Peptides against a protein of PDB entry 7PB4. Designs and how they scored, part 208

Target 1, 105 residues: chain A of PDB entry 7PB4
Amino acid sequence: KMLNIKEYKEKLLSTLGEFLEDHFPLPDRSVKKKKKNIQESSVNLITLHEMLEILINRLFDVPHDPYVKISDSFWPPYVELLLRNGIALRHPEDPTRIRLEAFHQ
Target 2, 218 residues: chain B of PDB entry 7PB4
Amino acid sequence: DALQMAVGYFEKGPIKASQNKDKTLEKHLKTVENVAWKNGLASEEIDILLNIALSGKFGNAVNTRILKCMIPATVISEDSVVKAVSWLCVGKCSGSTKVLFYRWLVAMFDFIDRKEQINLLYGFFFASLQDDALCPYVCHLLYLLTKKENVKPFRVRKLLDLQAKMGMQPHLQALLSLYKFFAPALISVSLPVRKKIYFKNSENLWKTALLAVKQRNR

## One batch from the design tools (peptide; made by RFdiffusion4, then SolubleMPNN)

Design b2_p16_7_s1 (from b2_p16_7, 6 letters changed)
Fold by OpenDDE base, seed 3:
Structure b2_p16_7_s1 (fold): chain B 105 residues (1-105), chain C 218 residues (1-218), chain A 16 residues (1-16)
Amino acid sequence: as target 1 above (105 residues)
Amino acid sequence: as target 2 above (218 residues)
Amino acid sequence: MAEQLLRLMVQELVEL
């Protein structure tokens, strides 16, 4: 039973990854060329897939404190996307922390 | 090839310079329809055209006609179906197109090469049960997709609530019966032993075409 | 849109 759930989870994560690559890709660095003054924040943005993976893993690994600190690698539009769709919740006292929604938990 | 030109027209869109855009569109649409019904379409052609039909690039009438001719020569790629479902989420297609898509998906289910990714979309399909127009077709699709792992307590509750709202619909009963088969402990309600699973199979727009496809692939 | 499917996929992952 447990093996099937793990395998199903991995398959679902894989499918989610493919879906996210197709529909929610990071903006190509090429669009940043026109506005001169935006500091080349050398921060490598993570994919939405990676962001969700972090959030999901935190929820499962630390269910009593499922919050993840928003790093500079978190693209703000992705954070907003997750919050807007009820996929993630902001910590009530610390706006720099978000958790995955427990949905039915 | 006339088909390649037609597919290319839909993919690239109408070239600005054609004075007779509607005649050109109709010509290419008829070409696709004729080939699809006679021989079926290649998986690559279905991939392109299915995406176009659901993207909202063309009007509902055109999209409906394209979707009706999504008849495989051999197989449909699972990736094409996943991509199509993603377009349904974008909401650029009409309600009638959504209904037609689910009808198509049920009709073509056996011709889809793989089901692994489609099975992962189970939650999306299940959420569409709340749409009264989609519900019969979604129940049929879910009946084909449901595995033991999909049968969760909250889904049982939702199906029972839906049955309470809509009455004892044959398609809901079929799905609930399948749920009870996989997880008898979750469904305490005595389901009527219906000997015949009745999904409205009578409205398969593709019945003749599918018979022809099956005959060619034997 | 694609956002709804995203939510449903994530929900499925969380509910496993």
Scores: peptide ipSAE 0.481, ipTM 0.684, DockQ to the pose 0.514
Fold by OpenDDE base, seed 1:
Structure b2_p16_7_s1 (fold): chain B 105 residues (1-105), chain C 218 residues (1-218), chain A 16 residues (1-16)
Amino acid sequence: as target 1 above (105 residues)
Amino acid sequence: as target 2 above (218 residues)
Amino acid sequence: MAEQLLRLMVQELVEL
């Protein structure tokens, strides 16, 4: 039973990854080219897939503190997307931390 | 009418007070089945009943019977199909219901009014290829949906990996042949020239009903 | 609609 759940989880994560690539791709690096002057730190943005993996893993690994700190690698529109759709919640006392929503509560 | 009462029963659910819940359910189910097979269902009736069949509101036997009678009078709304796919993600439906849904989707594909939103679900359908029970029907669906922009290197690799695992299945070969047509440079492997694309169309549960629908809409 | 599907997919992952 447990092995089947792990395999199903892996399949579902793969499914989610493909879905996210098609519907929620990162903006092409071309948008950063126009404003020359700001030393915008070359922080590589992570995919929405990677962001969700981090949030899901944190929920399972540390269920008593399921919050993840928002880094500069988190594309702000993805954070807002997750919050707006009730997929993630901000920490009540620290707006720089988000958790995956507990869909069973 | 009897159909509206039946649809309303499924939508609102059983009223607690009926002692004979099973007889009432069977009566309404037979009403829907009879109308669907004789005349087809309106797009609005399909929207309601398809959602119910995949929501897990009723037992698997009832859901299967509802899904089998999702026969259009004229058209199926794309929105109904997208809602149905969303229920597949919730996982409340059985594996057999998922298979039946993909069979239904392929069978009814030409009766869906629009394809724009369904085409956006391409990645979701493609990922369902990993399910061995769904794979033949998903390949057929993808064969109908695939555009040049969907043919990417990672999807080619996944199809070749599936072929290595499952062998040279006719449905995988059909999809790979289509991929090679759109992007020859991505598929270096010589595919056998199959003159006939063979999907298991012979097992279409709706063949007689679809012929009747086409005759009525001529 | 894609956003709704995303929520459902994530919900399924969390509920496993």
Scores: peptide ipSAE 0.554, ipTM 0.540, DockQ to the pose 0.303
Fold by OpenDDE base, seed 2:
Structure b2_p16_7_s1 (fold): chain B 105 residues (1-105), chain C 218 residues (1-218), chain A 16 residues (1-16)
Amino acid sequence: as target 1 above (105 residues)
Amino acid sequence: as target 2 above (218 residues)
Amino acid sequence: MAEQLLRLMVQELVEL
């Protein structure tokens, strides 16, 4: 029974990943517009899928402190997207921490 | 191609200079209808037109006619269905369009190429059971989609509550019977043993077209 | 539009 739920969740996550790649891709850095010194912040941005996986895993692994610290790998528009849509919540006292919404409330 | 011109018209919108916008619209709509009912539409054409029908770009009458002619030549892309459901969430379509969409979705279910992403929308479809106009068709859709993993205690409670409100509707009983099959411990209520599962015949609108599609793909 | 669908998909994952 538990194995089937895990496998089902993994399949759902995979399907969600495909959906996210299609609808919410990372901005292609390849727009070679001209020379101005925009500091290529060498920070590897994670996909929205990876971000959601982190948030979901944290909710299940540490339900008493389900908050994840926003890193430089978190693309700000994705954070805003999650917050705007009620998928994530900011920590009330620490704006650098977000959690997945408890949809059961 | 006349069909390509018609699809392009719906996609790009009316070219400003047309003095007879309504006649042009009707011409293109009839072109789409004629091809769809005779030969079916390609998956790409359905993708474009289905999104247009649900986007609110055109009036309800036009959207209804477009949706009625969403007949595949071979297959419907699952992505097209997911996009269509996303438009339902925006709430710009009429109640009648929503009903027609669910009827279409049930009727065309076997022609959708894959069901993985549609299965992720189970919760969305389940929430739509609260709409009395949608409920019969949503029950049928859920009957097609429901897996054991979808049968949760809270969903059982919601279905029983709906039954208490609506009475023993055949479509609701069919879904409850399936739920009891997957999770008998969650449903203590004795369900009447129905010999036949009965859903409203949503396929009636497309019966002839569906027969033709099945014959072409054999 | 895709944003609302995203919420529903995530909700389904969390509720499972």
Scores: peptide ipSAE 0.478, ipTM 0.675, DockQ to the pose 0.449
Fold by OpenDDE base, seed 5:
Structure b2_p16_7_s1 (fold): chain B 105 residues (1-105), chain C 218 residues (1-218), chain A 16 residues (1-16)
Amino acid sequence: as target 1 above (105 residues)
Amino acid sequence: as target 2 above (218 residues)
Amino acid sequence: MAEQLLRLMVQELVEL
C-alpha cells in the first residue's frame, strides 16, 4: 500500500511537472535588457515545479511548521500565482514565509 | 419539460424524501439517454451533466451512463471540456471513467467549439501517456492536438522511452511520425513509412449518433 | 483556466 502511494505521488509529480513546463515556464533569461551597471546577481530561479516540490515536501516532513522561507530563487510572479489561487498561504506574522494550503475540506 | 427535470435532478441531487430513489434516478437517466440519442443535448445540458459524471457525485455505473449520452445537438463548449479535465485531476472518477472520457473526447473532438484552451492542456494529456490503459486514446488525442510548438526534445525522449518499454505500438508510431513531421531533426530514427495511421476506433460507441448530429447540422 | 487546474493538481498531491 505505501509503495503504491509513493509511486502514485511520483507519477503525479511528473504529470504536474509537464503541466507546469507548458503553462508556467520561467521567463526566458535571454531578455537581456541592455541596462548597463546593475550587478547581475545571477540568482538561479527555480521552476514552479521545484517550488511546489519544496512546499509539498515541507508539508509532509514538518506538518507542525509547514512554512518555507521565500528565497531569492523564488520567482515573485510564481509566489503571487500560488497565493492568489489559494495554493499557498503567507505566514500571518512573517511575510517571507509561505506554506502549501492544507486542502483538507 | 422532462429533460429539464432530469438535468435538475442530477444537478441538485436526489431529494432526500423520495422513497424510491433508485426508480427516480433511473427515470431521469432514461430521459437524458432518450433525448441525447434522439436529438442530442444542448451545450448547457452537456456542461452540467459532463461535470456531474466526472465529479464523483454518483456511482460509477451512473457516471458511465451519463458520459455515454454526452452527445451534442450542435456543439460542445470548450469550457465544459476544460472543467471535465479538471475533474480528472481531482481523481474522484474511476479508471474506466477516465478511459471512457478520453474516448468521448476523441469522438466528439470536431464538435468542440474551440480548441485554444484544450491545446494548453497538451502537457497534461501528454503526461497521461504513462497510463497503459489511457495511452492508446491519449496518443490519438495528441495526434489531433499536436502543433509544432508542442514538439519538444524532452517529449521526444519520453515517447522513445515509452516505445522502448511498450514496443512499436501503432498509436505511438502515429504520434512519433507526426513529431518527425514537425521536427525531423529531433527524431533521427527511421520510422517505418506506414501509409495508414491506426488508432483504436474510439468513435464506435457514438458512430450512429455522430452521423445523426452531422446530418442535422448540414 | 490553467491556474484552476494547477490548484486541483496540487490538491490531489496534498490529499495523497
Scores: peptide ipSAE 0.558, ipTM 0.551, DockQ to the pose 0.277

Design b2_p16_7_s2 (from b2_p16_7, 8 letters changed)
Fold by OpenDDE base, seed 4:
Structure b2_p16_7_s2 (fold): chain B 105 residues (1-105), chain C 218 residues (1-218), chain A 16 residues (1-16)
Amino acid sequence: as target 1 above (105 residues)
Amino acid sequence: as target 2 above (218 residues)
Amino acid sequence: MAELMLRLMVEELVQL
């Protein structure tokens, strides 16, 4: 039973990854930031897939504190997307932390 | 009428109903089946019943029977299909129901009123290629949906990887041939020039019904 | 549509 669930989860994650690549790709790095003096924060943005994996894993691994700190690698539009769609929630006292929604039926 | 009562039962009826225990359910199911196979169903009836069949509201046997009788009188609403796909994401239907749905979707493809939103689900369908049971039918669906814009390097790689895993499947070859047609530069592999594309006969379940639909809509 | 599908997919993953 557990193996089947794990395999199914892996399959779903793979499916999700494909879906995200198609519908929610990172913006092409080719948007030449106009040279305003903004320090080259060389922060590599993670994919929405990676972001969701982090959130999902945190929910399962640390269910008592399922919140993930928003890093500079979190593309703000992705954070907003997750929040707007009720996929993630901000911590009530710390806006720098988000969790995956538990979707308790 | 009897059909409206039947549809109403499925829409408003008991959650988790079992076919074997409910004479009323069987009566209504037979009503839907009879009308669907004789006359087809209205788009609104398909919208309701298709959603029910995939929602997990009823048991697999009932869902299967409902899905098998999703035969249009005229057209199927794209919105109904989109909703159906959304239920596939929720995963409350059996694997057999998923297979049946893709078979249905392929068989009924020409009767779907619009394709714009379905085309946006291309990536979702493509991801379903990884399911060995779905793969033949998904390939057929993708063959119907694929546009030049869908042919991307990563999808080519995935198809080739899948071919390496599963062998030279006719349905994969058909899809790859279409990909090569749209983007020859992405597919360096020599594909056999197939004069005829062969997919698994998904339509066989509905062949007679589809002929009748086409005759009525002439 | 894509956003709804995303939610549904994530919901499925979380409910496993």
Scores: peptide ipSAE 0.555, ipTM 0.537, DockQ to the pose 0.275
Fold by OpenDDE base, seed 2:
Structure b2_p16_7_s2 (fold): chain B 105 residues (1-105), chain C 218 residues (1-218), chain A 16 residues (1-16)
Amino acid sequence: as target 1 above (105 residues)
Amino acid sequence: as target 2 above (218 residues)
Amino acid sequence: MAELMLRLMVEELVQL
């Protein structure tokens, strides 16, 4: 029974990953290198899938403090997407921290 | 061939230089319709055209006609269905297109090559029960998909709440009866013993085509 | 609609 739930979860995560790649891809950084010296801080943005995995894992691993600190790897539009859809909640006292919604209603 | 040209037109979009865009569109649409109803479409053609029909690339009338001719020659790829469901979530298709898609999905269910990924979309389909226009067809789809592992207390509650709102609808009763079969302890309510499960005949739109497909694949 | 699907998929994952 537990194995079936784990397998189902893994399959669902995979399906979610494919869905996110299709509908919420990262902006293609392929803007041609025109030579201007702006130190584009080479912050590697994570996928929305990776962001959700982090949030889900934190909720399950640390349920008493399920908040994740927003890093520079978090693409701001993804954070906004999660917040506006009620998928994530911002910490009431620390705007740099977000949690996955518990959906226990 | 004419079909490849038609599919290519829908995939790539209209070439800018065509003075008669509407006539060209109609020509290609008729080509797809004729082949689909006569012979069925290959899985690859369905993959392309189903995506186009739900993406909002064309108007509702065109999308409806494309979706109506998504008739397989042999099989439909599960991946095509998963992609199609993803487009339903984007909301660029009309309510009528969504209804038609669920009718199509029920009608073509046996021609889908695999069900593993579709079964993972169970929660999404279940959430669509709240749409009154979709509810009859979604109940039928869920009746085909439901396994014991899908029957959860929260879903039972949602179905009972829906029954309280909508009344004792035949399609909802059919799904509830299946839920009671898998998890009798979760459903304390006495369900009327219906001798026959009754769903709206979604297959009527494709009845002749489906008979032809079954005859070709025998 | 993609956003709604995203929510529903995440809800399903969390409720598992």
Scores: peptide ipSAE 0.523, ipTM 0.614, DockQ to the pose 0.498; fails the geometry check
Fold by OpenDDE base, seed 1:
Structure b2_p16_7_s2 (fold): chain B 105 residues (1-105), chain C 218 residues (1-218), chain A 16 residues (1-16)
Amino acid sequence: as target 1 above (105 residues)
Amino acid sequence: as target 2 above (218 residues)
Amino acid sequence: MAELMLRLMVEELVQL
């Protein structure tokens, strides 16, 4: 039973990745070209898929502290998307930390 | 009306007090089945019953029977289909129900009133190609939905990877041929010139019902 | 629609 759950989880993560590539791709690097003066923070943005993987893994691996620190690699619109849709929650005392929502039915 | 009572039963759920819950359920299910196969169902009835079949409110056997009788009198609402697809993500339906739903969706595709919202779900359907049980039916659905704008390099790679894993499946070949038609520069591989596209059409559970619907709407 | 589907997919992953 446990092996089937892991395989199913991996399959779902793969499906999610494909879905995210279609509907929530990272902005093309071309949009940052116009505003010259903002220091090109050379920080490579992670995909929404990678962000969700981090959040999901943290929830399962460290259930007593499921919060992840928002890094510069987190694209702000993705953070807002997750928060707005009730997929993630901000830490009540530290707005730089977010967790995946515990969808307890 | 017997049909309205049956639909209302499924919508509201069984009232606790009936000792013969199973007999009542069977009675209402047979009522829906009989009307659906004889006359088809109204779009509103399909909206309610399709949602119930995929919500996990009832057992898999009941859900399967409901889904098998989702035969339109005239049209199916696109909104009903979108809601149904959302239930596939919740995971309360069985794998067999998912397969049946995709078969139903392909079979009923021409009876869906609009395709605009369904086309927005293209990425979700494409992602479902990795499910070996769904793959043949998803390929058929994607064959019906695919526009030039959907043909992207990453999707081509994924289809070729699936072909490498699963072999030269007729349904994958059909979809790849369509992709090559829209974007020949993305597919350098020589695809066999298949004169006839063969999807598993032989297993259309609704063939007789669909013929009857087409005859009534003529 | 895509945002709803995203939520539903994540819910399925978390409930597993």
Scores: peptide ipSAE 0.541, ipTM 0.551, DockQ to the pose 0.275
Fold by OpenDDE base, seed 3:
Parts: C-alpha cells; sequence; structure tokens
Structure b2_p16_7_s2 (fold): chain B 105 residues (1-105), chain C 218 residues (1-218), chain A 16 residues (1-16)
C-alpha cells in the first residue's frame, strides 16, 4: 500500500514537471541582451518543477518545520506565482522562507 | 498531400501575404474535416491539430471545427491529450470548447494508447466537477478513469456536497456508485440501485465515425 | 487556468 503511494507521488510529480516545462518555462537568457547593466548574476535559476519538488520534499521530510529558504536560484516570478495561487505561504516572521500550503486544513 | 498542406497551414499560421485568408483557412479546414471523417487522422496529425484547437491561436468557430474532426485513424497519443488538458488550464479556450473537449475525450477514450499520464490528471478533472457545464461530462470521464487509489475521503465529501447542491443527478450517482464499489466504507449513504448507468454522452457526435474506425481496425 | 491546474496537482500531491 505505501509503495503504491510513493509511486503515484513520483508519477504525479513527473506529470507536473512536464506540465510546468510546457506552461511555465524559465525565460530564455536571450531577453537579457538589451539592458547592459544587469550584473551577470551567475546564479542558475531552478525550474518551477525543481522548486516544487524542494517544497514538497521539505513538507514531507520535515513536517514540523516545512519552510524552505528562498535562494537566489528561486526565480522571483515563480515564488510570486506560488504565493498568489495559495500553493505556498511565506513564513510569518521571515519573508525569506516559504512553505508549501497544507491543503489538509 | 492536401492534408499535409492543411496541417502545415494551421501549424505555421496564415502567411501574411494572402489576400484571401478566410478562403484559404476554409479550404484547409474542409480538407482536414473530409480526411478525418472519411479515413481518420494519424496520431501525429491529431497531436498538432488538437494543440492548435486548444491553444487559442484561431477563433472559437475554427477551434470547434478542428476539435470536432479529431477522429483517429488508429490511436490517439496520450501525450496529445495531456498537452490538450494543459491548454485547458491556460484559459485561452472558450467554455464551449472545454465542454466539447471533454465530450471528445470521453468519446475517444478507448482510442487513447495509454492511460497512465491521464490518470495522473485525475485531480484536475475532479476539480472541474465544480463547473456546472462540465460536470456531466467530467463525471463520465472520471467514471472511466477512477481506480481504487483515486477514491479518497475528501473526494467522497466533495461528491456528496456536490450532490447536495445539484441534487441526485444521474451522472453523479454513477460516479458515486463506482466510488462505493471501490471503497464501500467511505460511502455510508444508500445509493439508489440504478439498473442503467446513464451519461448524456451516450449520443456522441462521433458515433458513426467511431464505428467506422473500429471496423477498419478489426 | 494553468495556475489552477498547478494548484490542484500540488494539492493532490500534498494530500497523498
Amino acid sequence: as target 1 above (105 residues)
Amino acid sequence: as target 2 above (218 residues)
Amino acid sequence: MAELMLRLMVEELVQL
């Protein structure tokens, strides 16, 4: 029974990943050409899929402190997207930390 | 090939220079319609055209006509269906197109090569039950998709709440009966023993075409 | 709507 849930979760994550790649891709680096002065922040942005995986894993692995620190790899529009859709919540005291919403409540 | 030219037109979009854009569009649309209803479309053609129909690239009338001719020659790729569902989420299609898509999906369900990824979209389909226009068709789709693993307490509650709101609809009763079959402990309510499961989609727009496809693939 | 689907998929994942 537990194995089936894990497999289902993995499959669902995979399907989510494909969906996110199609509909919420990272902006191509090509748009950066026009404004000269934006520092080459060498920070590799993670996909929305990877971001959600981190959040989901944290929720399951550390349910008592499910918050993830927002790194420079987190594309701000993705963070905003998750927050505005009620998928993620900011920590009440630390706006640099977000958690996945506990949809059970 | 005339079909390849037509598909290519929809894929690439109208070339700017054509003075008679509407006539050209109609010509290609008729070509697709004629081939689809006579012979069916290849999986690759369905992949392209289904994506176009739901992307909002063309007007609702054109999208509706394209979607109506998504008749397979043999099979429909599951990936095409997943992509199509993803477009439904983007909101570029009309409500009527959504209804038509669910009707199409139910009608073509047996021709989809695999169901694994579609089953992973169960939650998305289930959420669409809240749309009164979609509810009958979504119930039918869920009736086809539901496995024991999908029957959860929260979904049972949502279905019962929906039944309380909408009344004892035949399509809801059918789905609830299936839920009770998989998880009798979750549904304490006595469901009326309906001898016939009734979905409005028993009369699909594609009945004749689907019979022809089944006969050709025997 | 893509955002709604995202929410629903995540909701399902969390509820597993």
Scores: peptide ipSAE 0.485, ipTM 0.685, DockQ to the pose 0.515; fails the geometry check

